Peptides against a protein of PDB entry 4ASU. Designs and how they scored, part 38

Target 1, 270 residues: chain A of PDB entry 4ASU
Amino acid sequence: ATLKDITRRLKSIKNIQKITKSMKMVAAAKYARAERELKPARVYGVGSLALYEKADIKTPEDKKKHLIIGVSSDRGLCGAIHSSVAKQMKSEAANLAAAGKEVKIIGVGDKIRSILHRTHSDQFLVTFKEVGRRPPTFGDASVIALELLNSGYEFDEGSIIFNRFRSVISYKTEEKPIFSLDTISSAESMSIYDDIDADVLRNYQEYSLANIIYYSLKESTTSEQSARMTAMDNASKNASEMIDKLTLTFNRTRQAVITKELIEIISGAA
Target 2, 83 residues: chain B of PDB entry 4ASU
Amino acid sequence: FTFASPTQVFFNSANVRQVDVPTQTGAFGILAAHVPTLQVLRPGLVVVHAEDGTTSKYFVSSGSVTVNADSSVQLLAEEAVTL

## One batch from the design tools (peptide; aimed at target 1 D140)

Design b2_p17_7_s3 (made by RFdiffusion4, then SolubleMPNN; from b2_p17_7, 6 letters changed)
Fold by OpenDDE base, seed 5:
Structure b2_p17_7_s3 (fold): chain B 270 residues (1-270), chain C 83 residues (1-83), chain A 17 residues (1-17)
Amino acid sequence: as target 1 above (270 residues)
Amino acid sequence: as target 2 above (83 residues)
Amino acid sequence: MEEEEKELEKKLEELNK
């Protein structure tokens, strides 16, 4: 490599490092906000899931329609955030198919679609785009819930797959159940609940779905921002190391060039 | 007793004496050992009666309330404000 | 921003090679 080539590469890497550092700071700010907003969202979401855990709702085996909702975003540069969700979705879809279930998929965020489109395009019902640019709101979750309910796909049971935030350095891909109105209404475990009006139950389920989606979005966002911050930090460090290596190479090459020029001058070959 | 909105937690697994909730079927009081039920909130006042005798009032827009067999209660409002 | 991110992703991939 010529001195010019090395210099060009150095300049390029330095520019990348500046960008990654800036992105790290942005991600850090977004993470801090997301983490603060996750605290109440978690209580809210876990509260919504409490019914399903306590009632031990079981879907009859004869029910075959299963919905998988993968929650991620449109934005890259966040490590394994998207691939982790996609991997879990694939695994779940395969397991359900092996059990004779019909599987349909909803992607929250374009990245899920980008990963799964080639292998699972036929199972996709809808993909929600424009996820991850702004912090998710309950309104956003409600829109997704409404779209799902209005999709015409009458699922019996579903799974929502998302990254749960553990710490700034850790997340875990998790799955939570989603149940249809019919499944809940017919569940034996629900018999202990007083006579619930059908309209009330329907509305309740709409809220429940929105609540769970909202929770998943908040967990996902926090995990994503944390992962992005880490990824950008790592990229910045890697760039720094490469700059150091290239600088050494540059210095060595420069010395070699100078030596060669001196030899040419002394030998009279110039 | 858990009472939260998407953005704020008012009670988290707290012990309370009574919670009055506005539901679509009417307002009712949730006492200890209330029968399991599911209800949807209508816009209105939530009144929490603490064990120490203090009463807190909240306005909620919509949401759900769950009373479980284990006497746990989840009051989840879309929007809630302290009054 | 998305295009910039994609470009950055490509550049980062090149750096990691």
Scores: peptide ipSAE 0.224, ipTM 0.926, DockQ to the pose 0.836
OpenDDE base, seeds 1, 2, 3, 4: peptide ipSAE 0.205, 0.206, 0.211, 0.197; ipTM 0.916, 0.923, 0.924, 0.925

Design b2_p17_7_s4 (made by RFdiffusion4, then SolubleMPNN; from b2_p17_7, 5 letters changed)
Fold by OpenDDE base, seed 5:
Structure b2_p17_7_s4 (fold): chain B 270 residues (1-270), chain C 83 residues (1-83), chain A 17 residues (1-17)
Amino acid sequence: as target 1 above (270 residues)
Amino acid sequence: as target 2 above (83 residues)
Amino acid sequence: ERKEEEELEEKLEELKK
């Protein structure tokens, strides 16, 4: 490589490093906020799931329609955040199909569709885009819940798959159940909740769905921002190392050029 | 007893004497060992009676309340404010 | 912004090689 080539590459990498450093700082700020907001959201979301855990709601085997909701975002540069969700979605879809279930998919965030569209395009009901630019609100979750409930797809049960935040350096892809109104209403384990008005149960289910979606979004966002911060930090470090290596190469190449020029002068070679 | 909104936690697995909640069917008092039930909240006042006799009041917009067989209670409001 | 991120992703992948 010529000195010019090396210089050009150095400039490019330095620019990348500036960008990654900036993105790291932005991700760090967003992470800090997300982590704070996750605390109450987790209590809220886990509280909403308590019924399903306590009641041990089961879907009859003859019910075949299963919905998978994958939760991520539209934004990249966050390591394995999207691929981890997609991987689990694929696994779950395959398992359900093997069990003779009909599987439909909803993607929250465009990245899910981006990963799965080729292999699972026929199974997608809807993809929610414009996720991840701003912190998710309960309103956002409600919109998603409403869209799902009004989609016309009469699922029996479902799974919501998202990254649960563990720490700044760790997340885990989790799955939580989603149940249709009919499934909840017909569940034997719900018999202890006697004399529940159908309208009340419907409204309750709507809140439950919105709650779990909200919770999943908050977990996902926190995980994503943390992962992005780490990814950008790693990128910045890698860039730094490359800059150092290229700088050494530049210096060596420069010396070689000088030596060659001296030899040409001494030898009279053109 | 857990009482939370998406943005704030008021009670987290706390022991309380009684919780009065505004439901669509009217006022509902949750006592210890109440039978399992599901209700939805209407806009109104939540009153929490602590074991020490302290009473706290909250305004909620909407949401759900769950009383489980194990006496655990989840009061989940879309929006809630302390009064 | 999305296009910029994609471009950056490509550049970062090149850096890893």
Scores: peptide ipSAE 0.166, ipTM 0.929, DockQ to the pose 0.820
OpenDDE base, seeds 1, 2, 3, 4: peptide ipSAE 0.129, 0.147, 0.153, 0.141; ipTM 0.917, 0.926, 0.926, 0.927; seed 4 fails the geometry check

Design b2_p17_8 (made by RFdiffusion4)
Pose (drawn by RFdiffusion4):
Structure b2_p17_8 (pose): chain A 181 residues (1-270 with 5 gaps), chain B 83 residues (1-83), chain P 17 residues (1-17)
Amino acid sequence: ATLKDITRRLKSIKNIQKITKSMKMVAAAKYARAERELKPARVYGVGLIIGVSSDRGLCGAIHSSVAIIGVGDKIRSILTFKEVGRRPPTFGDASVIALELSIIFNRFRSVISYKTEYSLANIIYYSLKESTTSEQSARMTAMDNASKNASEMIDKLTLTFNRTRQAVITKELIEIISGAA
Amino acid sequence: as target 2 above (83 residues)
Amino acid sequence: AQEEALKEFNEKLEEKL
C-alpha cells in the first residue's frame, strides 16, 4: 500500500510488458522467416504415433492441442527428441529422427486459424517445417494477449498510485496543521 | 517435372523435354513417355533438357525420382548445388 | 555432426536396397 511498494510493482509489471511486447515482434519476424521457407518445403514433402512440437513454450494452446518417439520436449512433459524451436528445423534434424527409428502436428493456415525409405524422413521434415511456422504465429498472439493483460494491470495500479499519492500529501499536511494548532 | 531440394525449388511442374538422372544402377534418361517407376538416386549429375532445346546442369548427392502413371515426374534431392 | 548422420542414414538405406 506504500508508494514505495506501488512504484516497485509498477516497474516490475512494466518489465514484463516490455518483454512480452518484445517477443510479439520477434515471433512476427521468425514467423515471416518460417513462412518464406515453408513454400519450398510444401512442394518437397508430398510422397505409430509421432507428436511434433518444441522445447520453447509461451506459444499458447499448441503443446496442449497435440494429444522412443515424441519430438519436442514439451510433449513428454505430460506423461524422446530434445532441443527444437530454438533454431529453425533443418533436414538433418529430420534425418536424425528417422535414423534413431500416423503423424500429428499443427498445420499452418494463417496467423489465427490452425488444425491438429527416403520418403519417411520427408514426412518428418514436412511436419517440422509446418510446426515451427505454426508455433511462432501462435506465440505472436500469446505474447500479444499477455502484453494486453500486463497493460491493463499497469492501468489499475496507476490509479492506486494516484490515490496513495494524494493520501500521503493530505496526511503530511494534517500533521503540520495540528502541530501548529 | 518437379525438381527440389529442402533449400530451393528448381522446376515446378514442367513442361520439359527430358531429364538425365543418376540412379543406383547406372543412369536413366527420363523422356516424356516413360514407364511408371520408383527409383532411388546416387551421387551424380542431373542434366535438364529444356523444351526450347537449351541445357541445365546441376549436381545431386542423393534422393528419389518418382514417375507416375501419367506424364508426371517428381525429382527430389537432399542437396543440389551449382557448380 | 549432421553431415555424418546423413552419411550414416544413406549407407543404411543402401544396405536395405

Design b2_p17_8_s1 (made by RFdiffusion4, then SolubleMPNN; from b2_p17_8, 11 letters changed)
Fold by OpenDDE base, seed 4:
Structure b2_p17_8_s1 (fold): chain B 270 residues (1-270), chain C 83 residues (1-83), chain A 17 residues (1-17)
Amino acid sequence: as target 1 above (270 residues)
Amino acid sequence: as target 2 above (83 residues)
Amino acid sequence: SHQAALERFRAALEAAL
């Protein structure tokens, strides 16, 4: 490589390193906020899931319609955040299909669609875009819940798949159940609950769905920002190492050029 | 007893004597060993009676309340403020 | 779009790395 080529590459990598460092700082700020907002969101979301855990709601085997909601975002450069969700979605979809169930997919965030579109395009109902630019709000979750309920797909049960935040260095892809109004209403385990008005139960279920989506978004966001921070740090370190290597190469090449020029001067070949 | 909004936790698995909640079907008091029920909140006053005799008041928006067979209660409001 | 910018950045990063 010529000195010019090395210089151009150095400049490019230095610029990339500046960008990755900047992105790391942005991700760190978003992570700090997301982690703070996740604390109450967990209590809220886990509280909403408590019914399903305590009632041990089982969907009859004759019920075949299953909805998979994958929760991630539109934004890349966050390691395996999107691929982990997509991997579990694929696994779940395959298992359900093998069990003779009909599977439909909703993607929260465009990256889910980007990963799964080629293999699962026919199973996608809708993809929610514009996810991840701003911290998710309960309003956002409510919009998603409403759109899902209005999608016209009458699922019996479903799975919401998202990355649960463990620590700044760890997340785990998890699945939580979602149930249709009909499934909840018909569940034998729900018989212990006092006679509930159908409108009350419908509204309750709408809140439950919004709550679970909100929780999932908060877990996902925190995991994503942490993973992005790590990814950008790694990218910055890799860029630094490459800069060092190229700088050494530049120096060696420059010395070789100088030596050549000196030899040419001494030899009279120039 | 768990009482939370999406952004704030007021009670997390706490033991309380009674919780008064505003529901769409009417306000009711949740006592120990209350029968399992599901309700939807209407905007109104939540009153939490602690075991020590203290009373806390909250204004809530919409949401849900769940009373389970194990006497666990989840009060989940979209918005809630301490009064 | 912000996403398009990120994709361009990712592509540039991958090409540089």
Scores: peptide ipSAE 0.023, ipTM 0.853, DockQ to the pose 0.015
OpenDDE base, seeds 1, 2, 3, 5: peptide ipSAE 0.017, 0.015, 0.019, 0.010; ipTM 0.854, 0.852, 0.853, 0.851; seed 1 fails the geometry check

Design b2_p17_8_s2 (made by RFdiffusion4, then SolubleMPNN; from b2_p17_8, 8 letters changed)
Fold by OpenDDE base, seed 3:
Structure b2_p17_8_s2 (fold): chain B 270 residues (1-270), chain C 83 residues (1-83), chain A 17 residues (1-17)
Amino acid sequence: as target 1 above (270 residues)
Amino acid sequence: as target 2 above (83 residues)
Amino acid sequence: SLEEAREEFNRRLDELL
């Protein structure tokens, strides 16, 4: 490589390093906010799931329609955040299909669609875009919930797949159940809940769905920002190492060029 | 007893004496031995009676309330403010 | 509707404050 080539490469990598450092700082700020906002959201979301855990709602085996909701975002450069969700979605879809279930997919965020659309296009109902530009609100979750309920797909059971935040260096892809109104209303375990009006139950389900979606979005966002921060830190470190290596190469190459020129001068004078 | 909004936690697995909630079908008081039920909230006043005799008042917009067989209660409001 | 509930909430809140 010529000195010019090395210099150009050094400049390019230094610029990349500046970008990755800036992105790290932005991700860090967003992470800090997301983590603060996740605390109440987790209590809220886990509280919403308490019924389903305590009631042990089961879907009859003869029910075949299953909905998979994958929660991610539109934004890249966050490590394995999107691929982890997609991988679990694929696995779940395959398992359900093998069990003779009909599987439909909803993607929250363009990245899910980008990964799965080619292989699972026939199973996609809808993809929600513009996810991840701003912190998710309960309003956003409500819109998604409403759209899902109005989609016309009469699922029996579903799963929402998202990355749960564990720590700044760790997330885990998890699945939480969603149930149709019919499944909830027909569940034997629900018989202990006294005098539930059908309209009340419908409204309750709408809130429940919005609640779990909101929770999943908050977990996903926190995980994503943390992962992005880590990814950008790693990229910055890798760039630094490459700069060091190229600088050494530059110095060696420069010395070689100088030596060659000196030899030519001496030989020509000669 | 858990009482939370998406953005704020008021009670997290707390022991309370009674919670008065505004529901679409009417206001009712949740006592320790209340039968399991599901309700949806209407905009109105929530009153929490703590074991120590303190009373806290909240105004909620909408949401859900769950009373489970194990006496756990989840009051989940979309918006809630302390009064 | 949720929107109506929000409006009512805000109205009633303003009356209490």
Scores: peptide ipSAE 0.170, ipTM 0.911, DockQ to the pose 0.063
OpenDDE base, seeds 1, 2, 4, 5: peptide ipSAE 0.000, 0.000, 0.169, 0.118; ipTM 0.822, 0.823, 0.911, 0.908; seed 5 fails the geometry check

Design b2_p17_8_s3 (made by RFdiffusion4, then SolubleMPNN; from b2_p17_8, 8 letters changed)
Fold by OpenDDE base, seed 4:
Structure b2_p17_8_s3 (fold): chain B 270 residues (1-270), chain C 83 residues (1-83), chain A 17 residues (1-17)
Amino acid sequence: as target 1 above (270 residues)
Amino acid sequence: as target 2 above (83 residues)
Amino acid sequence: SHEEALRRFRALLEEAL
């Protein structure tokens, strides 16, 4: 490689390193905020899921319409955040299809669509874009919930798939159930809940859906920012190592060029 | 008893004597061994009666309340403030 | 902005690869 080539490469990698370092700091700040905001969101979301766990709601086998909601974002450079969700969505979709279920997909974040579009385009109902630029709010979750409910797809049950935050170095892709109003209303286990008005139950379910979506968004965001921070740190370290190697190569090549020029001068060949 | 908003937790698996909640069908008190029920919150006053006899008041917006068979209660408000 | 940084990063990666 010529000195010019090495210099160009060094400049490029140094620029990348600056960007990755900057992105790491931004991700770190967003992570810290997300983690703080996740604490109440988790209590809130887990509280909303408590009914489904305690009531042991079962969907009859004859009910075949299943909705998969994948939760991620539009934003890249966060390791396996998007691919993990997409992988689990694919697995779930395949399992459900094998069980004779109809599967439809909602993507929260454009990255889900980007990964699944080729293989699952016909199963997508809607993709929510512009996710991940700002921390998710309950309003955002409510909009998603409303759009889902207004989609016209009458699912029986569903799965919301998202990355649950464990620690700064760990997340786990998880699935939580969602149920249609009809499924909840018809569930035998719900009989213990006394004289629930249909309008009350509808409204309750709307809140439940929004709550679960909000929770999933908060878990996903925290996981994403943490993963991005780690990814950018790794990229910065890798860039540093490459800079060191190229710098050594540059110095060696420079010395060789100087030596060659000196020899040409001394030999009178110039 | 769990009482939370999306942004704040007021009670997390706490033992309380009674919780008064505003619902769309009216206000009701949740006591020990209350029958399982699902309700939707209307904007109004939540009053939590602690076992020590202290009372705390909150204003809530919309949301849900769940009373389970195991006497666990989830009060989930979209917005809530301490009064 | 993060988006601008991402765009620049992608562009630089494409140039470096």
Scores: peptide ipSAE 0.021, ipTM 0.865, DockQ to the pose 0.014
OpenDDE base, seeds 1, 2, 3, 5: peptide ipSAE 0.026, 0.012, 0.019, 0.020; ipTM 0.871, 0.863, 0.862, 0.872; seed 1 fails the geometry check

Design b2_p17_8_s4 (made by RFdiffusion4, then SolubleMPNN; from b2_p17_8, 9 letters changed)
Fold by OpenDDE base, seed 5:
Structure b2_p17_8_s4 (fold): chain B 270 residues (1-270), chain C 83 residues (1-83), chain A 17 residues (1-17)
Amino acid sequence: as target 1 above (270 residues)
Amino acid sequence: as target 2 above (83 residues)
Amino acid sequence: AHEAALAAFREALAAAL
């Protein structure tokens, strides 16, 4: 490589390092906010799931329609965040299909569709775009819940798949159940709940769906920002190491050029 | 007893004497060992009676109330403010 | 339903304040 080539590459990598450092700082600020907002959201979301855990709602075996909701975002450069969700969605879809279930998929965030489109296009109902630019609100979750309920797909049971936040360096892809109104209303375990009006149960289920979506979005966002911060830190370190290596190569190449020029002067060949 | 909004936690697995909630079907008091039920909140006053005799008031929007067989209660309001 | 509930909340809050 010529001195000019090395210099161009050094400038390019230094610019990339500036971008990755900037992205790290932005991700860090978003992470710190997301982690604070996750604390109450987790209590709220876990509280909403308590019914399903305690009532042990069973879907009858004759019920075949299953909905998979994958929760992610539109934004890249966050390590394995999207691929982890997509991997679990694929595994779940394959297991359900092997059990003779009909599987439909909803993607929250465009990255899920980008990964699964070629292999699962016919199973996709809808993909929610514009996810991850701003922190998710309960209003955003309610819009997603409403569109799900209005999709015309009569599912019996479903699964919401998202990354649960553990720490700055750790997330886990998890699944939580979602149930249709019909599945809840017909569940034997619901008989212990006194005088539930059908309209009350419908409204309750709408809130439950919005609540779990909101919770999943908060977990996903916190996990994503943490993973992006780590990915951008690693990219910045790798860029630094490459800058150091190229700087050494530049210095060696410069010395070799000077030595060659001196030999040409001494030999009278130039 | 758990009482939370998406943005704030008021009670987290706390023991309380009574919780008065505004529901679409009417306001009711949740006592110890209340029968399991599901309700939806209407905008109104929540009154929490602590075991020590203190009373706290909250204004809530829509949401849900769950009373489970294990006497656990989840009061989940979309919006809530302390009064 | 959600927008109506939010509107009702805001009205009820304004009436309670």
Scores: peptide ipSAE 0.035, ipTM 0.893, DockQ to the pose 0.073
OpenDDE base, seeds 1, 2, 3, 4: peptide ipSAE 0.031, 0.033, 0.014, 0.015; ipTM 0.882, 0.900, 0.848, 0.858

## One batch from the design tools (peptide; aimed at target 1 S142 E206, target 2 P43)

Design b2_p18_1 (made by RFdiffusion4)
Pose (drawn by RFdiffusion4):
Structure b2_p18_1 (pose): chain A 181 residues (1-270 with 5 gaps), chain B 83 residues (1-83), chain P 18 residues (1-18)
Amino acid sequence: ATLKDITRRLKSIKNIQKITKSMKMVAAAKYARAERELKPARVYGVGLIIGVSSDRGLCGAIHSSVAIIGVGDKIRSILTFKEVGRRPPTFGDASVIALELSIIFNRFRSVISYKTEYSLANIIYYSLKESTTSEQSARMTAMDNASKNASEMIDKLTLTFNRTRQAVITKELIEIISGAA
Amino acid sequence: as target 2 above (83 residues)
Amino acid sequence: AAEERKAAVKEALERAAA
């Protein structure tokens, strides 16, 4: 309730809002990279339960939608392949998955809407390239919604700060008048 | 005729005369009228004879060549670089 | 012949992983 507590809380939530907004544009830039590389990947991969995801969260209902194997550390987190999503998926990563050894992944449509031999590694590569394009655009919206929630929170606290600032001024003034009177 | 690597796409549904291809057993030159077959590649060159008579030379490390019941061929390699 | 094809694929995938 003190001004010091409110000023500290404002700076704390502002830090979150700046970070979440900073990841909206990052997901926008990484999504643009992912879609530019999806066009040649879709024309490349055409011709047992496999779950495709990533280690990196903060992407909304992507890991929860997909429901030994399992690519993406967040899919084993419910009940393995680790270290994906930090860097774009290469064909070598799809090869290692095939080397250690009917498939579930998120197909890219747009920014809003989604759906859940040598040839076998090409399907894994197709899923990896589709998944990260899906993971990034969903994260673009997840951090956009978080940036909106943090901004609404700052607005509510600013109104509290103005009430408390007025209440402190009047209290100090009363203590002066009474001390005089 | 479709030729693509994971990185870049060289030909998208040609419309081409013939394509020389490295295969595990020697080499195969795939003409417009070729039997439906499924083959696996080896380290070798790919020569693409264009419809206008010109030539295109690339290199292939490994992959697969697929010719279907119709006049359609899809050649894909793990890496293809020039030169 | 099937085994030779599988061995060649495995070697190709190992090359790609390297």

Design b2_p18_1_s1 (made by RFdiffusion4, then SolubleMPNN; from b2_p18_1, 10 letters changed)
Fold by OpenDDE base, seed 4:
Structure b2_p18_1_s1 (fold): chain B 270 residues (1-270), chain C 83 residues (1-83), chain A 18 residues (1-18)
Amino acid sequence: as target 1 above (270 residues)
Amino acid sequence: as target 2 above (83 residues)
Amino acid sequence: SLAAVLEQVREALKRAAA
């Protein structure tokens, strides 16, 4: 490689390092906010899931329609955030198919579709785009919930798959159940609850879905920002190492060029 | 008793004497050992009666309330403000 | 362009993850 080539590469990598460092700082700021906003969101979301845990809602085996909601974002450069969700979606879809279930997929965030479109295109109902630019709001979750309910797909049960935040250095892809109104209304375990008006139950389920989606978005966002921060830090470190290596190569090459020039001068070949 | 909005937690697994909630079917009081029920909130006043006799008032928007068989209660409001 | 740099970073991250 010529000195010019090495210099060009050095410049390129240094620019990348500057960008990755900047992105790390941005991700750190977004993470800090996301983590603060996750605290109440977790209480809220876990509270919404309490019914399903306590009532032990079971879907009859004869019910075959299953909805998988994968939650991530549109934004890349966050390590395995999207691939982890997609991997679990694939696994769940395969398991359900093996059990004779019909599986449909909703992607929250364009990255889910980007990963799964080739293998699961026929199973996709809808993909929600423009996710991850701003912190998710309850309004956003409500829009997603409404669109899902209006999709025309009458699922019996579903799975929402998202990355749960554990720590700055750790997340876990998890699955939470979602149930249709019909499944909840027909569940034997729900008999202990007083006579619930059908309209009340419908509205309750709408809130429940929105709540769970909101919770999943908050967990996902926090996990994503943390993972991005880590990914950008790693990228910056890798760039630094490459810069060091190339700098050494540059210095060696420069010395060789100088030596060659000196030899040409001494030999009169200049 | 858990009472939260998406952005704020007011009570987290707390023991309370009574919670008055505004529901679409009417306001009702949730006491200890209340029968399991699901309700949807209407905009209105929530009153929490603590065991020490203190009362706290909140305005809530829409949402849900769940009373479980184990006497756990989840009050989840879309918006809630301390009064 | 920023887009080109981001793509390079993305590709580098993919290679590092492989």
Scores: peptide ipSAE 0.020, ipTM 0.849, DockQ to the pose 0.013
OpenDDE base, seeds 1, 2, 3, 5: peptide ipSAE 0.019, 0.019, 0.018, 0.018; ipTM 0.860, 0.844, 0.843, 0.841; seed 3 fails the geometry check

Design b2_p18_1_s2 (made by RFdiffusion4, then SolubleMPNN; from b2_p18_1, 6 letters changed)
Fold by OpenDDE base, seed 2:
Structure b2_p18_1_s2 (fold): chain B 270 residues (1-270), chain C 83 residues (1-83), chain A 18 residues (1-18)
Amino acid sequence: as target 1 above (270 residues)
Amino acid sequence: as target 2 above (83 residues)
Amino acid sequence: AAAAVAAAVRAALERAAA
């Protein structure tokens, strides 16, 4: 490689490093906010899921319609955030299909669709775009919940798949159940709640769906920003190492060029 | 007893004596070992009676309250403020 | 001859530094 080639490559990598460092700082700021907002959202979301855990709602085997909601975002450069969700969605869809269930998919965030479109296009009901530019609000979750409820797809049960935040360096892809109104109303374990009005139960279930979606969005967002911060840090370190290596190569090549020219001058002068 | 909104936690797995909630059917008092129930909230006042005798008041918008068989209670409000 | 060599060496060093 010529000195010119090495210099050009050094300049390019230095520019990339500047970009990755900048992106790291932006991700860090968004992460700090997301983590702060996740604290109450987790209590709220876990509280909403408590009924399903405590009541042990079972879906009858004759019920065949299953909805999978994958939660991520539109934004790239965040490591395995999207692929982890997509992988679990694929696994769940395959298991359900093998069990003779009808599977439909909703993607929250365009990245889910981009990964699964080729293999699962016929199973997609809707994809929600414009996710991840701003922190998710309860209003956003309510819109998604309402759109699902009004979609006309009568599912029996479902799964919401998202990345749960563990720490700045760790997330875990998890699945939580969603149930239709018919499934929850007919569940034997709900008999202890027989005094509940049907309209009350409907309203409760709609609110619960919005709560679970909101919770999943908050977990996903925090996980994503953390993962992006880590990815950008790693990229910056890798760029630094490459710069060091290329700088050494540049210095060696420069010395070799000088030596060659000196030899030519000396040989031509003899 | 857990009481939270999407943005704020008021109680997290706390022991309380009584919680009064505004439901669509009227005011409802949740006592210790209350029977399992589900209700939806109307805009109104939540009153939490702590074991130490302290009473706290909150204004809530829409939401839900769940009393489980294990006597755990989840009060989830879309919006809530301390009064 | 020596001056020419010195000039050529300086020029080579400048080109390599550029």
Scores: peptide ipSAE 0.035, ipTM 0.834, DockQ to the pose 0.004
OpenDDE base, seeds 1, 3, 4, 5: peptide ipSAE 0.028, 0.030, 0.007, 0.015; ipTM 0.817, 0.865, 0.825, 0.830; seed 3 fails the geometry check

